# Peptides against a protein of PDB entry 5LHZ: the designs that were tried, part 3

Target 1, 78 residues: chain A of PDB entry 5LHZ
Amino acid sequence: QLLKSVFVKNVGWATQLTSGAVWVQFNDGSQLVVQAGVSSISYTSPNGQTTRYGENEKLPDYIKQKLQCLSSILLMFS

## One batch from the design tools (peptide; aimed at target 1 L3 Q16 V34 L74)

Design b1_p13_1 (made by RFdiffusion4)
Pose (drawn by RFdiffusion4):
Structure b1_p13_1 (pose): chain A 78 residues (1-78), chain P 13 residues (1-13)
Amino acid sequence: as target 1 above (78 residues)
Amino acid sequence: MLDHIKDQIKNLN
């Protein structure tokens, strides 16, 4: 289920899964899961609360920031 | 943004 986990200083951990998903554990306690074939994203707050967002929903600013950092992480993997 | 990330993930796979 898990592949190599990569540590990114000042951000947190990024991990790729066998399902083609990426799971990011940020240093602020939040988590983000995305998958290539799925039209939704999963965000978990530091308090353990999970919220799923769809592609057609306006996302909160901090979700977008984490998605941008994730984009940079995926870019560095090339 | 999400589509761009999904394309990155496909490339990574």
Fold by OpenDDE base, seed 5:
Parts: structure tokens; sequence; C-alpha cells
Structure b1_p13_1 (fold): chain B 78 residues (1-78), chain A 13 residues (1-13)
């Protein structure tokens, strides 16, 4: 269930879920789901492939960039 | 990095 969705210019949509997760739908068609208390994140590429990454594993640079973007978005919620 | 983001999310909830 969705709690709040915000449009972020030049990024896409960010949605807070009742589960406590944050779901970002990027303009490039990719998606990112991050939830506190869960040891992994979910990234979906534009072609629909979903990959889960653990907290201690090396992340691709493009994932790091999207996470940094998410961090900035979360600051907007404050 | 993930810990930082997850802390931010926790603060929203």
Amino acid sequence: as target 1 above (78 residues)
Amino acid sequence: MLDHIKDQIKNLN
C-alpha cells in the first residue's frame, strides 16, 4: 500500500510504502526499493530484470549513483 | 552507504 508519492524533477517518482520501504521509479525506467530493517536492496533494470544486493557487497557505480540520488530525495521529505 | 540511507528511511517512519 502507498502512503505518499512525490514527483522529483529530472529523477522520477518516489513513493513511501506502508511497509516502511521507499520505492523510486526513475525516468530511465529503472526502479529501486530500499527498506530499513531489511539486509538487501532491490534494483530493477529498464528491461525488467530484478537484482537484490546485500549491504556488504560491492555495488555497481550506476547503483551507487541512484542510491545517492535516493539519499537526496529523502532529505526533501524532511 | 546503505546504512546511511536506511537510517534516513527509518527517520521517515
Scores: peptide ipSAE 0.536, ipTM 0.881, DockQ to the pose 0.946
OpenDDE base, seeds 1, 2, 3, 4: peptide ipSAE 0.530, 0.534, 0.531, 0.535; ipTM 0.879, 0.880, 0.879, 0.880

Design b1_p13_1_s1 (made by RFdiffusion4, then SolubleMPNN; from b1_p13_1, 8 letters changed)
Fold by OpenDDE base, seed 2:
Structure b1_p13_1_s1 (fold): chain B 78 residues (1-78), chain A 13 residues (1-13)
Amino acid sequence: as target 1 above (78 residues)
Amino acid sequence: MLSEIRELLKQLS
């Protein structure tokens, strides 16, 4: 279930789920799902391919950029 | 970076 959704200018939509996850739907069609207590993140590319990234894994630059954006979004939710 | 994100999430829970 959805708990809270916010529109983020020039980014997309960010939704907090009752599960504790945060789901970001970016304007470029990609998606990012992160959740407390889960050691990996889920990234879905615009073409629909989903990849999970774990701790200590080297991340593509475009993922890093989205994560940095996510950090700012999470602060907005607090 | 991921650990930081997860820590931020914990603060929201």
Scores: peptide ipSAE 0.368, ipTM 0.846, DockQ to the pose 0.827
OpenDDE base, seeds 1, 3, 4, 5: peptide ipSAE 0.361, 0.367, 0.365, 0.366; ipTM 0.844, 0.846, 0.845, 0.845

Design b1_p13_1_s2 (made by RFdiffusion4, then SolubleMPNN; from b1_p13_1, 9 letters changed)
Fold by OpenDDE base, seed 2:
Structure b1_p13_1_s2 (fold): chain B 78 residues (1-78), chain A 13 residues (1-13)
Amino acid sequence: as target 1 above (78 residues)
Amino acid sequence: MLSEIRELLRKLS
């Protein structure tokens, strides 16, 4: 279930789920899902390929950039 | 970076 959805200018849509997850749908067609209590994040490319990244692995720069954006979004949800 | 994200998420829940 959706708890809260916000439009983020020049980014896309960010949705907080009742599950505790936050789902970001970026304008470029990619998606990012993060959740408290889960040690990995889920990234879906515009082509539909989904990859999970764990906490101690090196992330591609484009993922880091999206995570930085997500950090700002999460602060807005607070 | 992921740890920071997770910490923010914990604060939201």
Scores: peptide ipSAE 0.396, ipTM 0.855, DockQ to the pose 0.830
OpenDDE base, seeds 1, 3, 4, 5: peptide ipSAE 0.393, 0.393, 0.394, 0.393; ipTM 0.854, 0.853, 0.854, 0.854

Design b1_p13_1_s3 (made by RFdiffusion4, then SolubleMPNN; from b1_p13_1, 8 letters changed)
Fold by OpenDDE base, seed 2:
Structure b1_p13_1_s3 (fold): chain B 78 residues (1-78), chain A 13 residues (1-13)
Amino acid sequence: as target 1 above (78 residues)
Amino acid sequence: MLKEIRELLKKLS
């Protein structure tokens, strides 16, 4: 269930879910889902493939960039 | 980086 959705200029849409997750739908068609209490994130590429990334693994640069963007979004929600 | 994200999430919940 959706709690709050915000439009983020040049990024896309970010939504807080009642589950505690934050769901970002990027303009490029990719998606990120992160959630408190879960040590991994979910990334869905524009082609629909979903990959989970953990805290201790090397991340692709494009994932890092999206995570940096996510950090800014999370600050906006606070 | 992910750890920082998770910490931010904790603050929101």
Scores: peptide ipSAE 0.402, ipTM 0.854, DockQ to the pose 0.780
OpenDDE base, seeds 1, 3, 4, 5: peptide ipSAE 0.400, 0.397, 0.402, 0.401; ipTM 0.853, 0.851, 0.854, 0.854

Design b1_p13_1_s4 (made by RFdiffusion4, then SolubleMPNN; from b1_p13_1, 8 letters changed)
Fold by OpenDDE base, seed 3:
Structure b1_p13_1_s4 (fold): chain B 78 residues (1-78), chain A 13 residues (1-13)
Amino acid sequence: as target 1 above (78 residues)
Amino acid sequence: MLSQIRSLLKELS
């Protein structure tokens, strides 16, 4: 279930779920899902392909950029 | 990178 949804200018929507996950829907059509206690993140590309990334693997630059954006969003929620 | 994200998320939970 959804807990809270926030519109982020020039980024998209960020939603907190009751599961403890945060779901970001970016303007480019991509999505990120992160959750406390889970060692991987879920990225969905604009074409709908979903990939999970672990803590110690090399991340594509575009993923790193979105994660930095997510970091800022999480700080905003604090 | 993911460690920072998880830490921030854990703080929100």
Scores: peptide ipSAE 0.415, ipTM 0.859, DockQ to the pose 0.861
OpenDDE base, seeds 1, 2, 4, 5: peptide ipSAE 0.408, 0.413, 0.412, 0.411; ipTM 0.856, 0.857, 0.857, 0.857; seed 4 fails the geometry check

Design b1_p13_2 (made by RFdiffusion4)
Pose (drawn by RFdiffusion4):
Structure b1_p13_2 (pose): chain A 78 residues (1-78), chain P 13 residues (1-13)
Amino acid sequence: as target 1 above (78 residues)
Amino acid sequence: MLSEIRDQIASLP
């Protein structure tokens, strides 16, 4: 289920799963899960609360920031 | 943004 986990200083951990998903554990206690075939993203706050967002929803600013950092992480993997 | 990320993820080994 898990592939190699990569540590990114000042950000956190990024992990690729066998399902084609990416799971990011940020240093602020939050988590983000995205999958290539799924039209939704999963965010978990530092307090353990999980919220799923769809592609057609306006996302909160901090979700977008984390998605941008994730994009940069995926970019560095090439 | 999310579509671009999904494309990036689909390109991962």
Fold by OpenDDE base, seed 2:
Structure b1_p13_2 (fold): chain B 78 residues (1-78), chain A 13 residues (1-13)
Amino acid sequence: as target 1 above (78 residues)
Amino acid sequence: MLSEIRDQIASLP
């Protein structure tokens, strides 16, 4: 279930879930799900392809950029 | 990077 959603200008929507996850829906149509206590993240590309990335994997630059963006977004929930 | 993000999420109200 949804706990809180915030609109982020020029980024999209970020939603905190009761599960402990944060779900980001980017304006480019991609999605990112990161959950506390879970070692992997889920990225869904605009074409609907979903990929999970673990802690020890090399991340594509565009994923790193979105994660850095998420880090900034999380300050909006504090 | 991932662990840092997860730590931020874990600290959310």
Scores: peptide ipSAE 0.613, ipTM 0.910, DockQ to the pose 0.864
OpenDDE base, seeds 1, 3, 4, 5: peptide ipSAE 0.610, 0.612, 0.612, 0.612; ipTM 0.909, 0.909, 0.909, 0.910

Design b1_p13_2_s1 (made by RFdiffusion4, then SolubleMPNN; from b1_p13_2, 4 letters changed)
Fold by OpenDDE base, seed 4:
Structure b1_p13_2_s1 (fold): chain B 78 residues (1-78), chain A 13 residues (1-13)
Amino acid sequence: as target 1 above (78 residues)
Amino acid sequence: LLSEIRELLASLP
């Protein structure tokens, strides 16, 4: 279930889920799902391919950029 | 970076 959705200018939509996850739908069609109790993040590309990334692996720059954006969004939620 | 994200998530209600 969805708890709260916020529109983020020039980014997209961010939604907090009852699961504790945060789901970001970016304007470029990609998506990120992150959750506190999970050691990995989920990224879905515009073509629908989903990849999970752990904390000990190298992240593509575009993922890092989206995570930085997410960081700012999370600060807004708090 | 991921740890930072998780830390922020943990602070959310």
Scores: peptide ipSAE 0.429, ipTM 0.863, DockQ to the pose 0.838
OpenDDE base, seeds 1, 2, 3, 5: peptide ipSAE 0.425, 0.429, 0.427, 0.426; ipTM 0.862, 0.863, 0.862, 0.862

Design b1_p13_2_s2 (made by RFdiffusion4, then SolubleMPNN; from b1_p13_2, 4 letters changed)
Fold by OpenDDE base, seed 5:
Structure b1_p13_2_s2 (fold): chain B 78 residues (1-78), chain A 13 residues (1-13)
Amino acid sequence: as target 1 above (78 residues)
Amino acid sequence: MLKEIRELLASLP
């Protein structure tokens, strides 16, 4: 279930779920899902392909950029 | 990087 959704200008929508996850839907059609207590993140590309990334692997630059954006959003929620 | 994100999540209401 959705707790709250916020519109982020020039980014997209960020939604906090009752599960403890945050779901970001970017304007480019990609998505990120990050959840407390889970050591991996989920990235979905605009074509619908989903990839999970763990804490001990090198991330593509475009993922790092979106995670930096997510970090700013999370700080806003706190 | 991911660990830091997860810890931020854990601190949310």
Scores: peptide ipSAE 0.445, ipTM 0.870, DockQ to the pose 0.869
OpenDDE base, seeds 1, 2, 3, 4: peptide ipSAE 0.442, 0.445, 0.440, 0.444; ipTM 0.869, 0.870, 0.868, 0.870; seed 1 fails the geometry check

Design b1_p13_2_s3 (made by RFdiffusion4, then SolubleMPNN; from b1_p13_2 with D7K Q8L I9L)
Fold by OpenDDE base, seed 5:
Structure b1_p13_2_s3 (fold): chain B 78 residues (1-78), chain A 13 residues (1-13)
Amino acid sequence: as target 1 above (78 residues)
Amino acid sequence: MLSEIRKLLASLP
């Protein structure tokens, strides 16, 4: 269930779900899903391939950039 | 980095 969606200028859309997840749909067609209580995140590339990343993993730079953007979004939700 | 994200998530209403 969707709680709210917010438009983020030059980024895309961020949606908060009742599940505790936040879903970001970036303008480049990629997506990030982060879920409260889950130790991994989900990244979907523009071609639809989904990869999960855990806390122990070395992240690609483009993922780090999107996560930094997500961090800013989450602060806005607070 | 992910732990920081999860901490932020936990603080959301």
Scores: peptide ipSAE 0.443, ipTM 0.870, DockQ to the pose 0.793
OpenDDE base, seeds 1, 2, 3, 4: peptide ipSAE 0.438, 0.443, 0.441, 0.442; ipTM 0.869, 0.871, 0.869, 0.870

Design b1_p13_2_s4 (made by RFdiffusion4, then SolubleMPNN; from b1_p13_2, 5 letters changed)
Fold by OpenDDE base, seed 2:
Structure b1_p13_2_s4 (fold): chain B 78 residues (1-78), chain A 13 residues (1-13)
Amino acid sequence: as target 1 above (78 residues)
Amino acid sequence: LISEIRSLLASLP
């Protein structure tokens, strides 16, 4: 279930789910799903490939950039 | 970075 969706200029859409997760759909076609209480994040590339990243893993720069963006988005929700 | 995100999520309403 979706709780609320917000449009983020030059980024895409961010949706809060009833599960407690936040789902970001980026303009480039990629997606991020993050959730409190879950130690990993889910990234889906534009081609549909999904990868989960843990807290201690080395992240690609493009993932880091999207996570930094997500950080700003989460501040908007608070 | 991921831990930071999770901390932010935990504080969301």
Scores: peptide ipSAE 0.478, ipTM 0.882, DockQ to the pose 0.784
OpenDDE base, seeds 1, 3, 4, 5: peptide ipSAE 0.475, 0.475, 0.475, 0.473; ipTM 0.881, 0.881, 0.881, 0.881

## One batch from the design tools (peptide; aimed at target 1 V22 V38)

Design b1_p14_1 (made by RFdiffusion4)
Pose (drawn by RFdiffusion4):
Structure b1_p14_1 (pose): chain A 78 residues (1-78), chain P 14 residues (1-14)
Amino acid sequence: as target 1 above (78 residues)
Amino acid sequence: SLSSLHTKVQSFLS
């Protein structure tokens, strides 16, 4: 289920799964899960609360920030 | 596979 986990200083951990998903554990206690075939993203706050967002929903600013950092992480993997 | 994920992430930032 898990592939190689990569540590990114000042951000946190990034892990790719066998399902084609990416799971990021940020240093602020939050988590983000995305998948290539799924039209939704999963965010978990530092307090353990999980919220799923759809592609057509206006996302909160901090979700967008973490998505931008994730995009940079995926970019460095090339 | 990573390029497909990157494009998917950008779709949420658009």
Fold by OpenDDE base, seed 5:
Structure b1_p14_1 (fold): chain B 78 residues (1-78), chain A 14 residues (1-14)
Amino acid sequence: as target 1 above (78 residues)
Amino acid sequence: SLSSLHTKVQSFLS
């Protein structure tokens, strides 16, 4: 269930879940989910394909950019 | 926590 949702200008929507996850829905239709206690992150492309990445994996640049956005959003929630 | 999530995200970016 949803705990808090915020609109982020030029980014999209960011939602904090009661599960301990943060879910970002980007304007381009992609999504990013980071979950407390889970070692991987989840990225969903605009076409609906979901990929999980481990911390030791090399990330595509577009994923790194979105993670940087998420980092900033997490600071906004505090 | 949000703090732990931030740390996790930063580790992915490092």
Scores: peptide ipSAE 0.676, ipTM 0.923, DockQ to the pose 0.785
OpenDDE base, seeds 1, 2, 3, 4: peptide ipSAE 0.673, 0.676, 0.676, 0.675; ipTM 0.922, 0.923, 0.923, 0.923

Design b1_p14_1_s1 (made by RFdiffusion4, then SolubleMPNN; from b1_p14_1, 6 letters changed; failed a check: near_copy:native)
Amino acid sequence: MIQELLEKVQSFLS

Design b1_p14_1_s2 (made by RFdiffusion4, then SolubleMPNN; from b1_p14_1, 6 letters changed; failed a check: near_copy:native)
Amino acid sequence: LIQQLLEKVQSFLS

Design b1_p14_1_s3 (made by RFdiffusion4, then SolubleMPNN; from b1_p14_1, 6 letters changed)
Fold by OpenDDE base, seed 2:
Structure b1_p14_1_s3 (fold): chain B 78 residues (1-78), chain A 14 residues (1-14)
Amino acid sequence: as target 1 above (78 residues)
Amino acid sequence: MIEKLLQKVQSFLS
């Protein structure tokens, strides 16, 4: 169930879910899901492979870049 | 809720 979807120029779409999660669909076909109350984040590559990362894990640089982008998006929502 | 998500994302980036 969707609460709100916003188009982000040069990024893609960001959607707030009633579950307390934010789902970002990037222009490159990848996706990122961050959920309040859940210790991990979910990344789905363009080919559909999904990987979950914990806070204490070393993240690939491309994931960090997308998280930084998500941070900016979240600031827009607030 | 958004603030909690922001905190989470920032913790992953720290």
Scores: peptide ipSAE 0.710, ipTM 0.930, DockQ to the pose 0.803
OpenDDE base, seeds 1, 3, 4, 5: peptide ipSAE 0.706, 0.707, 0.709, 0.709; ipTM 0.929, 0.929, 0.930, 0.930

Design b1_p14_1_s4 (made by RFdiffusion4, then SolubleMPNN; from b1_p14_1, 6 letters changed)
Fold by OpenDDE base, seed 4:
Structure b1_p14_1_s4 (fold): chain B 78 residues (1-78), chain A 14 residues (1-14)
Amino acid sequence: as target 1 above (78 residues)
Amino acid sequence: QIQKLLDKVQSFLS
């Protein structure tokens, strides 16, 4: 269930879910989900392929960039 | 829960 959705200029949409997750839908068609209480993050490529990454796992640079963007978005929610 | 998410994201970036 959706709690709050915000449009982020030049990024896409960010949605806070009642589950405790934040779901970002980027303009490039990719998606990122970060959820409280879950030890991994979920990335979905524009092609629809979903990959989960653990906290101690080496992340691709493009994922790091999107996470940095997410950090800025989270500050926007706060 | 936003702060928890912030902390989580930062841990992934550290």
Scores: peptide ipSAE 0.735, ipTM 0.935, DockQ to the pose 0.792
OpenDDE base, seeds 1, 2, 3, 5: peptide ipSAE 0.733, 0.734, 0.734, 0.734; ipTM 0.935, 0.935, 0.935, 0.935

Design b1_p14_2 (made by RFdiffusion4)
Pose (drawn by RFdiffusion4):
Structure b1_p14_2 (pose): chain A 78 residues (1-78), chain P 14 residues (1-14)
Amino acid sequence: as target 1 above (78 residues)
Amino acid sequence: SMIDHIRDQLKSLS
C-alpha cells in the first residue's frame, strides 16, 4: 500500500501509495490526500477533522497553498 | 481546476 516516503524540509513528508494516490503530512499537523483517478481531495486539519473537497468547489486559501506546495513536491520528483 | 492540475501531474508521473 505504501511506497517510498520522502522528507521535504520546511514542509513535511510526502508518500506515494500503490493506488496511485499521494499522502502529504505537513509539519503543522495537517494532512492532504490526492489521487489521479479521483475528482476529489481530502484535507485533514491538525485537530483530526477531515473534509473532502470537489474539483468544482472554491477551496479555502490554505488548501490552495498546500496544493501549491504539493505541486512543487511533485515537480521536484523528476 | 487546481485539483485537476494535481491529477494531471500524477498521471504524468505514472
Fold by OpenDDE base, seed 1:
Structure b1_p14_2 (fold): chain B 78 residues (1-78), chain A 14 residues (1-14)
Amino acid sequence: as target 1 above (78 residues)
Amino acid sequence: SMIDHIRDQLKSLS
């Protein structure tokens, strides 16, 4: 269930869920889901494949870029 | 890590 959705120019939509998670839907069709109480993040590629990444594993550059983007978005929420 | 940083930011919002 949605609490709040924010349109981010040249990025997509960022949505805060009642679960406490933040869900980003990027313009390229990919998605990120992050939640404080969960030790991993979820990335869904444009083709619909979902992978989970833990805090200790090496991340692909495109994931790092999207995470940095998300970090900037979260700053705007606060 | 990047993930920890983002989760910390998220925790600060909730």
Scores: peptide ipSAE 0.559, ipTM 0.890, DockQ to the pose 0.820
OpenDDE base, seeds 2, 3, 4, 5: peptide ipSAE 0.555, 0.556, 0.557, 0.556; ipTM 0.888, 0.889, 0.889, 0.888

Design b1_p14_2_s1 (made by RFdiffusion4, then SolubleMPNN; from b1_p14_2, 6 letters changed)
Fold by OpenDDE base, seed 2:
Structure b1_p14_2_s1 (fold): chain B 78 residues (1-78), chain A 14 residues (1-14)
Amino acid sequence: as target 1 above (78 residues)
Amino acid sequence: SIISEIRNMLKELS
């Protein structure tokens, strides 16, 4: 269930879920799901393929960029 | 890591 959603200019939509997760829907059609109690993140590419990434693995640059963007988004929720 | 940093930030929002 949704708690609140924010529109992020030139990025997309970010939604805080009652589960504690944050769900970002990017303008390029990709998605990220992050949750405090889970050691991995979920990335869904524009073609619908979902991949989980652990916190100690090397990440593709495009994932890093979206995570940096997410950092800024989380500040908006504070 | 960036993921751990994100998770830490998320914890503070809970």
Scores: peptide ipSAE 0.566, ipTM 0.893, DockQ to the pose 0.807
OpenDDE base, seeds 1, 3, 4, 5: peptide ipSAE 0.565, 0.449, 0.566, 0.565; ipTM 0.893, 0.843, 0.893, 0.893

Design b1_p14_2_s2 (made by RFdiffusion4, then SolubleMPNN; from b1_p14_2, 6 letters changed)
Fold by OpenDDE base, seed 1:
Structure b1_p14_2_s2 (fold): chain B 78 residues (1-78), chain A 14 residues (1-14)
Amino acid sequence: as target 1 above (78 residues)
Amino acid sequence: SIISEIRELLKKLS
């Protein structure tokens, strides 16, 4: 269930869920889901493949870039 | 890590 959706120019949509998760739908068709109570993040590629990344593992650069973008968005929300 | 930082930000929002 959705609490709030925000349009982010040149990025896509960021949505806060009632679960406490934040769901970002990027313009390239990829998606990120992050949640404070979960130690991993979920990334879905444009082809629909979903992978989970833990806090201590090495991340692909394109994932890091999307996470940095998400970080900036969250800072604006607070 | 970036993931930990994001999770901390989420805690502030919820």
Scores: peptide ipSAE 0.495, ipTM 0.878, DockQ to the pose 0.808
OpenDDE base, seeds 2, 3, 4, 5: peptide ipSAE 0.489, 0.381, 0.490, 0.491; ipTM 0.876, 0.835, 0.876, 0.877

Design b1_p14_2_s3 (made by RFdiffusion4, then SolubleMPNN; from b1_p14_2, 5 letters changed)
Fold by OpenDDE base, seed 1:
Structure b1_p14_2_s3 (fold): chain B 78 residues (1-78), chain A 14 residues (1-14)
Amino acid sequence: as target 1 above (78 residues)
Amino acid sequence: SIISEIRELLKSLS
């Protein structure tokens, strides 16, 4: 279930879920899901392929960029 | 890591 959705200019939508997760739907069709109680993040590419990344795993640059964006969004939530 | 930092931020929002 959704708690709150926020429109982020030039990025997309960020939604806080009742589960505690945050779901970002980027304008390019990709998605990120992060959750405090889960040690990995979920990235879904525009073609629908989902990949999970762990905390100590080497990340593709485009993932890092999206995570940096997400970090900024979360700061806005606080 | 960036993931850890994000998870900490999320925890603060919960």
Scores: peptide ipSAE 0.508, ipTM 0.881, DockQ to the pose 0.814
OpenDDE base, seeds 2, 3, 4, 5: peptide ipSAE 0.506, 0.500, 0.503, 0.502; ipTM 0.880, 0.878, 0.879, 0.879

Design b1_p14_2_s4 (made by RFdiffusion4, then SolubleMPNN; from b1_p14_2, 6 letters changed)
Fold by OpenDDE base, seed 5:
Structure b1_p14_2_s4 (fold): chain B 78 residues (1-78), chain A 14 residues (1-14)
Amino acid sequence: as target 1 above (78 residues)
Amino acid sequence: SIIAEIRELLKKLS
């Protein structure tokens, strides 16, 4: 279930889930899902394809940029 | 890594 959804200007929507996950829906149609107890993150492209990335693997630059954005969002939530 | 850092931030929010 959803706990809280926050509109982030020039980014999109960030939602906290009761599971502990955070779900970001970006303006470009892509999505990220991250969770403390899971060692990988989930990225969904605008066409709906989902890819999981581990914390020790090389990431595409566009993924890194979105993760940096998410990091800033999480800092604001705390 | 950025993913590990994000995971640590999530722990603080839970």
Scores: peptide ipSAE 0.548, ipTM 0.889, DockQ to the pose 0.810
OpenDDE base, seeds 1, 2, 3, 4: peptide ipSAE 0.548, 0.547, 0.544, 0.543; ipTM 0.889, 0.889, 0.888, 0.888

## One batch from the design tools (peptide; aimed at target 1 Q16)

Design b1_p15_1 (made by RFdiffusion4)
Pose (drawn by RFdiffusion4):
Structure b1_p15_1 (pose): chain A 78 residues (1-78), chain P 15 residues (1-15)
Amino acid sequence: as target 1 above (78 residues)
Amino acid sequence: PFILDPHSDSYELHP
């Protein structure tokens, strides 16, 4: 289920799963899960609360920031 | 599924 986990200083851990998903554990206690075939993203706050967002929803600013950092992480993997 | 190619065990990024 898990593939290689990569540490990115000042950000956190990024991990690829066998399902084609990416799970990011940020240093602020939050987590983000995305999947290539799924039209939703999963965010978990530092307090353990999980919220799923759809592609057609306006996302909160901090979700967008984490998605941007995630985009940079995926870019560095090439 | 597509497999990412991380070239290192660690990186540095300034968000």
Fold by OpenDDE base, seed 5:
Structure b1_p15_1 (fold): chain B 78 residues (1-78), chain A 15 residues (1-15)
Amino acid sequence: as target 1 above (78 residues)
Amino acid sequence: PFILDPHSDSYELHP
């Protein structure tokens, strides 16, 4: 279930889930799901392919960029 | 509720 959704300028929409996860739907059609206490993040590409990345796994640059803006998004839910 | 480290090649979530 959804708890709260916020519009993020030039990024997309971010939604806090009842599970504690944050779900970001980017303008390019990609998606990220992150949750504290979970050792992986979920990235879905615009074509619908989902990949999970562990904490110690090297990330593609485009994922790193999306995570950078996510830090400010998370502050809005704190 | 948590902070991502955006400057690493991986990531880490901090409360």
Scores: peptide ipSAE 0.117, ipTM 0.715, DockQ to the pose 0.048
OpenDDE base, seeds 1, 2, 3, 4: peptide ipSAE 0.110, 0.112, 0.115, 0.108; ipTM 0.715, 0.714, 0.717, 0.713

Design b1_p15_1_s1 (made by RFdiffusion4, then SolubleMPNN; from b1_p15_1, 8 letters changed)
Fold by OpenDDE base, seed 4:
Structure b1_p15_1_s1 (fold): chain B 78 residues (1-78), chain A 15 residues (1-15)
Amino acid sequence: as target 1 above (78 residues)
Amino acid sequence: PPVLKPPADEFELDP
């Protein structure tokens, strides 16, 4: 279930879920799901492939960049 | 890297 959605110009949409997770739908077609208290993140590429990354797993640079964006998004939901 | 900008729209949805 959705609680709050925000449109971020030149980035995409960010939605806070009732679970506490934040779901970002980027303009490039990728998606990212992150939840506080959960040690893993879920990334979906534009082609629909979903990968879950653990807390100790090396992240691709492009995902790191998206997470940097997410950091600012999380502040908006706080 | 992508820079977050202020949201253009904000919607509160019923749980």
Scores: peptide ipSAE 0.029, ipTM 0.550, DockQ to the pose 0.109
OpenDDE base, seeds 1, 2, 3, 5: peptide ipSAE 0.024, 0.028, 0.029, 0.029; ipTM 0.528, 0.543, 0.547, 0.549

Design b1_p15_1_s2 (made by RFdiffusion4, then SolubleMPNN; from b1_p15_1, 7 letters changed)
Fold by OpenDDE base, seed 1:
Structure b1_p15_1_s2 (fold): chain B 78 residues (1-78), chain A 15 residues (1-15)
Amino acid sequence: as target 1 above (78 residues)
Amino acid sequence: PFVLVPPADEFELEP
């Protein structure tokens, strides 16, 4: 279930779920899901491929960039 | 817990 959705200029839409997860739908068609208490993140590329990364894994730079965006978004939800 | 990258001012939020 959705709790709150916010529009982020030049980024896309971010939605806070009742599960505690934050779901970001980027303008480029990619998606990112991060949830407190979960030591992994889920990234979906524009072509629909989903990859789950653990907290100790090396992240691609483009995902790190999106996480910077997410950290700003999380400040609004918390 | 997963550590997020520090926010960048490149992204603007519209509450």
Scores: peptide ipSAE 0.036, ipTM 0.599, DockQ to the pose 0.147
OpenDDE base, seeds 2, 3, 4, 5: peptide ipSAE 0.031, 0.031, 0.031, 0.031; ipTM 0.591, 0.590, 0.589, 0.592

